# Peptides against a protein of PDB entry 8YR4, part 183

Target 1, 309 residues: chain A of PDB entry 8YR4
Amino acid sequence: PRGSPALQLVVLICLGLMGLERALNVLVPIFYRNIVNLLTEKAPWNSLAWTVTSYVFLKFLQGGGTGSTGFVSNLRTFLWIRVQQFTSRRVELLIFSHLHELSLRWHLGRRTGEVLRIADRGTSSVTGLLSYLVFNVIPTLADIIIGIIYFSMFFNAWFGLIVFLCMSLYLTLTIVVTEWRTKFRRAMNTQENATRARAVDSLLNFETVKYYNAESYEVERYREAIIKYQGLEWKSSASLVLLNQTQNLVIGLGLLAGSLLCAYFVTEQKLQVGDYVLFGTYIIQLYMPLNWFGTYYRMIQTNFIDMEN

## One batch from the design tools (peptide; made by RFdiffusion4, then SolubleMPNN)

Design b2_p24_8_s1 (from b2_p24_8, 14 letters changed)
Fold by OpenDDE base, seed 5:
Structure b2_p24_8_s1 (fold): chain B 309 residues (1-309), chain A 24 residues (1-24)
Amino acid sequence: as target 1 above (309 residues)
Amino acid sequence: VEKQENKPLDEFDELRKRIRELEE
């Protein structure tokens, strides 16, 4: 971004965080291997507990890969919001200034094509969300219940309790934070409409704007409207990062508590090394689809409100 | 692919918004 050294620094930090994510992708498997080896060798509890805690911390930073958001990814996404907004605002202002030079007929024809393209994307998105609800949300809720039963029966009641408390807290916080975020999203959408309406009205009156040589004034007024919109967009996007990070924290705490307890029971020869692997794999598998639960909850809620009106 | 958790819903809300803008 030319003209803002602060945004250039943010881009460099984001690139550094992408490099850190690549390092974590190598380190996490290494630490996991080390845990398995220490469990097999019956290493002292202090060394095992330190390695497990370090692994869980690294896994919290990494997340679960393509299906989950880690702390490093969330921090990158959060910092990138302002860079994206700066780029979008520049592109929008360049398009807007160029559209004042073009004919109204060209602008109207382009809008019709853009509306159709967004209609097609929206329809495809709804169909994809419904398919995801049926094929991922319902199975994930079933897998949580099956997991609680399995861990309670075959491991210990404490493992079933940890999974139950972790998933209950995850779902509750996801709902509460999603409801809180809905206010910011509504405010953002309302301001986006108002910003678009101002751009439309200015372009519909382009002959008057040209007659008064007011093009620079209309561009500045549109810039101010975009800045106001981007203030609300930032709140919406930052609240999404907060949701993802809250979800990551809850899963991280559940993974920490359960992994330490598994490691302890393996040292006491009550569980096998394979049971530690099973617990960690199962929690990570539950996390991948659960990350989208807030989106699905909001979709269901919106559809119910629209059916009641 | 950054999990834009909201991307499909934002596209749907944008569609609903544009449909309302066409009905007015």
Scores: peptide ipSAE 0.028, ipTM 0.612, DockQ to the pose 0.075; fails the geometry check
Fold by OpenDDE base, seed 1:
Structure b2_p24_8_s1 (fold): chain B 309 residues (1-309), chain A 24 residues (1-24)
Amino acid sequence: as target 1 above (309 residues)
Amino acid sequence: VEKQENKPLDEFDELRKRIRELEE
């Protein structure tokens, strides 16, 4: 973005954060190995507890696997919102200005092809989301229940309680924050629709706009509508980052409590080193699909409200 | 992977809007 030194600085910070994510991808496995070695060597509890705490902190920064958003990723996504909005606004204004130079017949011909493409994508996306609900959400809820039972029976009642409290808090906060986000999304969609309607009306009346030499006025009105839309889009996108970060914090606290307790029981020879690996792996596996739970809850809620009206 | 949490639902909301615009 050549016109704003502030946005250039944000781009450089985002590139630096991407470099940090790559460093974390190497450091997290190293710290995990070090924990396994310290457990095997029966190292002093103080050294073990510091290494576990450091690992969980690094894991909180990284996030877990392909579906989880870590703190660094959330911070990058949050900072990138303004850069994206600047780019989108420039592209939209360039397209809008160019469409006013083109014939209405050419625009109508492209609109029909674009309508078909978006209809096909929308249908494919809904079918994909429904399939993901059936094949990932229901199994994940089952895996949580199985996990609570397994950890309660084979580890200790305290592990089952930690998983239960962590997952219950995760689901509750996901629902509450998703319902809160739905208000911002509805406001954004309403303003997007109004902005699009203004663009279509201006393009349908292109002969009148040319007759009055009002092209610059229509471009400025469209720019103001985009700025208003981007204010609502920022709230929607920032609320998504907040949801992701809240989810990451809850899982991070559960991972910290459970990993420290597991490490303690390994030092007392009540659990094996393999049990520590199992607990950490199982919690991370539960976290990956749970990230999408808020999206699915919103989809279900929207479909039910539209069937009752 | 950025949670493009909004993308599938935005495409669906746009489809529902276009269906309504065709029924009017």
Scores: peptide ipSAE 0.027, ipTM 0.595, DockQ to the pose 0.090; fails the geometry check
Fold by OpenDDE base, seed 2:
Structure b2_p24_8_s1 (fold): chain B 309 residues (1-309), chain A 24 residues (1-24)
Amino acid sequence: as target 1 above (309 residues)
Amino acid sequence: VEKQENKPLDEFDELRKRIRELEE
């Protein structure tokens, strides 16, 4: 936002809050580890109560993954409303200016209200997508890198390697399976549009259909189009389940390998019981945003393909 | 959490298609 120093300050505050979310993603598992260690050591109640209260406060700031937005995320979203509105209005004005530059013939052939509704939806979708990429994709990649660094520095190098291999395999399979799924989704969308067009054409020509008493024939043709659509929809949906299951298996294998290794090191008294709990909670925490990564990647690909054409 | 295919993307793809159909 080049024209308003106030909105530039809001963007900087939002970036600062994103940095705070990254810090919370490291601190919350550490405090949870400390609680488990204090419980194991039978530490005095005052130390335990302080650590538990601090953990709950940090967890309130962070939130609980996909189901609960944390206070910091909510504050960021609230502050971002003004930036989104500014960006939206700028795109809307650019579209509106472009529409006025279009030929009179283009304007006469279209209902002005429908064109404006398309432009408004366009602006909202583009602005929403950009915000989603900035606030979800970049932070997720940052959390993975921070996680690898954390485990490499504070745990044995084997834990850093397990997290690196697990996350690299997860991302690679997510990309490959998402690219494979894109073919099924494109086929589904094409057939949906064809089915809708057939329904609209049949309804626009209803007088002709009535004149020839062809209502049963048009219904049967529409049914065949729906069955064909549902066959493609099933392939799209089944491919999504396959993606989710593949992702779950990769995380499950990483969690298993790391948890067994951690349990072994706890048995050898090289790690504490809290470190076992930290590893499990941290991997699950990294998994929560990664579950959406396939959707983010598809968004990015669709945008790139549409910019190259 | 089931990956709900973000309905916003389908609306976005449909909108881009409509914008292209407007530019042609």
Scores: peptide ipSAE 0.023, ipTM 0.576, DockQ to the pose 0.125; fails the geometry check
Fold by OpenDDE base, seed 3:
Structure b2_p24_8_s1 (fold): chain B 309 residues (1-309), chain A 24 residues (1-24)
Amino acid sequence: as target 1 above (309 residues)
Amino acid sequence: VEKQENKPLDEFDELRKRIRELEE
């Protein structure tokens, strides 16, 4: 936003809030650990009450497991509305200018209202994708890196290695299975459009269909198209379940390995009971945004392929 | 929460498909 110092300041504040979200993602598990340790030690009520109140306040700022509903995230989203509107308007004006440079023949073949609706939707889509990249993908990768560093420094190199291997395997399998799944989704979407086009064409030509008493024939053709679509939809849905289950298994194995190792170190008095709870809480917290990573990856990949063609 | 593909992403894929159908 080179022309507005106010919008530049809003971008800097939003980046600062993103940094604060990363700090909260580390602090919330630490404070929860401290509560568990204070409860285990039967600490005085005043110390416990202060730590619990501080934890609840930090958790309110973070927004819990859904990640998107925290006070800091909501404040960031609110401030970003003006930046998104500026970017959207700039892209919309570029598309509109380009549409005016197109040949009269291109405009005569298309309804102007449909072209405008697609241009407006295209603009919203591009700005939405950029927002998902900046606010979901990059922060999730940053949280993984911060997690690896944190566990390597404050626990043991073995914990950092477990998190690294678990997250690397998770990301790799998410990418590979998402690329495989994209073929089924493309086939489903193509058949959906073909089925919809046949239904619309049959309904527009209803007078001709009625004249030839071909209603039963058109219904049967539409039924066959629906059955073919449902077969492709099932493959797409089953591939999504397979992705989710594969992701769940990888996180489950990482959680198991790290929890067993943490329990062992607690029995050796090298770690506290709260550190066991911290590890489990932190891994589950990393898992929540990673669930959407395959969807974001597909959106990005589909954008790059469509820009190169 | 089962990953029901968020409706916004399905709307986005539908929009992209309509844009491609206009570029062809």
Scores: peptide ipSAE 0.024, ipTM 0.600, DockQ to the pose 0.091; fails the geometry check

Design b2_p24_8_s2 (from b2_p24_8, 15 letters changed)
Fold by OpenDDE base, seed 4:
Structure b2_p24_8_s2 (fold): chain B 309 residues (1-309), chain A 24 residues (1-24)
Amino acid sequence: as target 1 above (309 residues)
Amino acid sequence: YESLENKPLDEFNELMKKIEELEK
């Protein structure tokens, strides 16, 4: 934010907290590994108790892997409120200034309430898009890269390759299926608006409908519009299930391949039992934010279209 | 999990509720 050094400092703190979240995403599985190894080795209670206490503290900072429930994420979200408000206000003022520069004919042709609604949608879309890019998309991609590097360096190159292939396939399929699904969602929204418009028009013309005894005809036409809407809604919902199932299968195959390989290396005494637990924990931890990636991509795409209009 | 933001259905239900409140 230009002009407020305090808000610039808050942005830097939020970026620092994002870096801390990435570090926690690596450390939490490592500490959990260490607990399992210490338990397997029958280590002394003092060492075990310190490692467990440290793990629980790190897990409190990280939260449940969804990012939304961790202390660090909550603190980041709290600090970001002021930055978001500043950004929203700046975008609103820019839109408002631009609206005042438009010709009188443009203002006379549009109801002020529609113009304000477009301005509010524009502001919310820009601020939402920026927040999703900075706090969800970029961090998720960073976590994947960090995961690939970590597994390539501390495990075998084969683990890094499995994670790379799994995540690359997951992201690619998420994008492709989401773009395919966007057509069904647009068709659904168009039919929903048409069905709503018909209901409003029928209600506004209620006296005319009653005069012609056309109530049964309007009800039947509304029923047909609802059935058509439900057919499009079903396609949209079924396409979402297909996306989620495709994502689940890709992660499941990656988890299976990596878990079998890890189990094999444990049997060959090249890895410890804790390493098997680490791999499973880390993959599940990567999967949790990725489940929302399709939603984020769709929101980004919708908000981008709303900004171009 | 995409939340089906049923925003339009919620707005429709809210509009229908307002119409039902105006007819009473």
Scores: peptide ipSAE 0.019, ipTM 0.501, DockQ to the pose 0.086; fails the geometry check
Fold by OpenDDE base, seed 5:
Structure b2_p24_8_s2 (fold): chain B 309 residues (1-309), chain A 24 residues (1-24)
Amino acid sequence: as target 1 above (309 residues)
Amino acid sequence: YESLENKPLDEFNELMKKIEELEK
């Protein structure tokens, strides 16, 4: 971004956050190992509780690794929205300006079939995602139920309750925030279609635009439409980051409560060190597919609305 | 990565980029 020092600073911050993610990827396993060692050595509860709390805090910052959204990743994604929008807008304006300089009527007429094929690939991709949804949502819900039953029967009723409350809160907040963000997405899509239609109409009428030397005027109108779109896109993308961060917070609180309780029971010799490892691993495994649950719920809702019409 | 949200505009931009590449 050559023209905005503010966006350059945001890029530097995002690069710094990427470096922090790499540091967390090393620190989290180290702290996890330290917990296992402290549990094995029967270390004092105060030292153990501090190390567990520090580990969970680092896990909250990191997230569940690849495919999981931690606080640092969410913050990076949030800050990157404006950089992406600046780059997109610049590319769109350059392409649109260049297209007005060229006799595009010939290219648009020949590629109408390719544009239709891209649209059809879009719809086919949504259908493929529906199948992926069914194959991921149902197993994830099953894994949650199995997890609640397993922890209730083999650990203690308190662990089953923590998982139940955590997952119920997670699912409820996911639904509520997804319904809330659907309004922003619909507004964004409507403005996107309007912006695209304006661009297409301007390009189809390029001879008239050239005749009146109105190229600069059409570019400015397109720029204004893009700015309006980007205002809606920012709300959509920021609402997604909020969803992911809310999900991360709920899982983090569940992980904290369960990990502290598990560590306590290991200290009292009611559970083994292996049980602590199992609990932490299982919660992280549940979190990875759940990160996409909001996307899945939205896609299901969209298809239900499209079936009612 | 709910990156699927900007798919129509990204597809438009990719189409426009392909048009620009064909006109070179």
Scores: peptide ipSAE 0.019, ipTM 0.504, DockQ to the pose 0.108
Fold by OpenDDE base, seed 1:
Structure b2_p24_8_s2 (fold): chain B 309 residues (1-309), chain A 24 residues (1-24)
Amino acid sequence: as target 1 above (309 residues)
Amino acid sequence: YESLENKPLDEFNELMKKIEELEK
């Protein structure tokens, strides 16, 4: 972005954060290996606990291996919103100004309106969404229940309790924050539709706009509508980052508590080193599909609202 | 991960592509 030194700095920070993500991808496995080695050597509890805590902190920064839900990735996504908005606004204004330079025949304007309506209708295969929800939500809940039972029976009741509390808190916060976000998304969609309607009306009335030399006025009105939209989009996007970060924090706390307890039981020779590896792997596997649970809940809620109207 | 699909921009780009295809 050539016009704003502040946005250039944000881009550089985002590139730096992307470099940090790459470093974390190397460091996390190294610390994990070090934990396994310390457990095998029966190292002092203080050294082991420090290494486990450091590993969990690095995992909190990295996220669940897909690189998408870590603190660093959330911070990058948050900072990138302003850069994306600048780029989007510039592209939209360039396209809109170019459309006003083109002689839109009235018959093209009518076809564009139909195309717009078809684009709005085509995305809501309610049946496809419901099937997707059933095939993703039910298995995820089943995997959580199976996990709680497994850890309660084969490890200790304390592990089952940690997983239960962690997953219950995760699901509850996901629902509550998603319901809170739905308000911002509805406001964004309403303003999007209003901005789109203004663009369509301006283009359908192209001859009148050209007759009055009002092209600059319509471009400025469109710019104001985009700025208003981007204010709502920022709230929606920032609320998503907050959701993802809250989810990451809850899983991180569960992973910390469970990993420390597992490491302690390995030092007491009640569990094997392999059990520590199993616990960490299983929690991460449960976390991966849960990242989408907020999306699934929102899709369910949207479909219910669209059926009530 | 809700794709923050820039739905407006994607729809606008699809609209523009269809306009360009209709002008040809």
Scores: peptide ipSAE 0.020, ipTM 0.460, DockQ to the pose 0.073; fails the geometry check
Fold by OpenDDE base, seed 2:
Structure b2_p24_8_s2 (fold): chain B 309 residues (1-309), chain A 24 residues (1-24)
Amino acid sequence: as target 1 above (309 residues)
Amino acid sequence: YESLENKPLDEFNELMKKIEELEK
């Protein structure tokens, strides 16, 4: 973004965060290996606990192994919103201005109607996502239940409790925060439709705009509509980052509690080193599909609301 | 999450790119 030194700084920070994500992707496995080695060597609890805590902290920064929901990723995504909005607005205004510079013949060719129709096809893709939700949400819930049962039966009851509390809190917060953010999304979508309608109206009335040499006026009006849209989009996107970070925090706390407890029981020779690896792997596996659960819940909720109206 | 929320705008932008390609 050539015109804003603040946005240039944000881009540099985002690039730095991307570099940090890459470093975390290397460090997390290293620390995990170190934990396994310390467990194998029967290292003192203090050294083990420090290494486990450090690992979980790094894992919190990285996220659930996909890097999509880690603290660093969320911070990057949050900071990038303004850069994306600046770029989007610039592109939209350039295209809109260019469309007004086109020949009358281009507008008379009714290509505007085809543009509208392609836009409406995007909404039909949401119904395909419902099927994907059912086939992913139900299995994920089943995997959670199976996990709770497994850890309760084959591990100490405390592990089953940790998984139960972690997953229950995760799901509850996902629902609550998703319902909260739905307000911002609805406001954004309404303003998006209004902004689009203004662009379409201006382009359909191209002859009138040309007759009055009002191209610059229509571009400025469209710019104002985009700015209003982007204010709502920012709230929607920022609320999503907050959701993801909340989810990451819950999983991080569950991973910390369970990993420390598992490490302790391994030191007491009640569990094997393999059990520690199993617990950590299983929690991460449960977390991966759950990252999308909020999307899924929102999509289901949106489709239900769209069916009720 | 990110790609699905901006999907209508992305589709609009893709459509606008197709319009630009049809003008060439």
Scores: peptide ipSAE 0.012, ipTM 0.476, DockQ to the pose 0.125

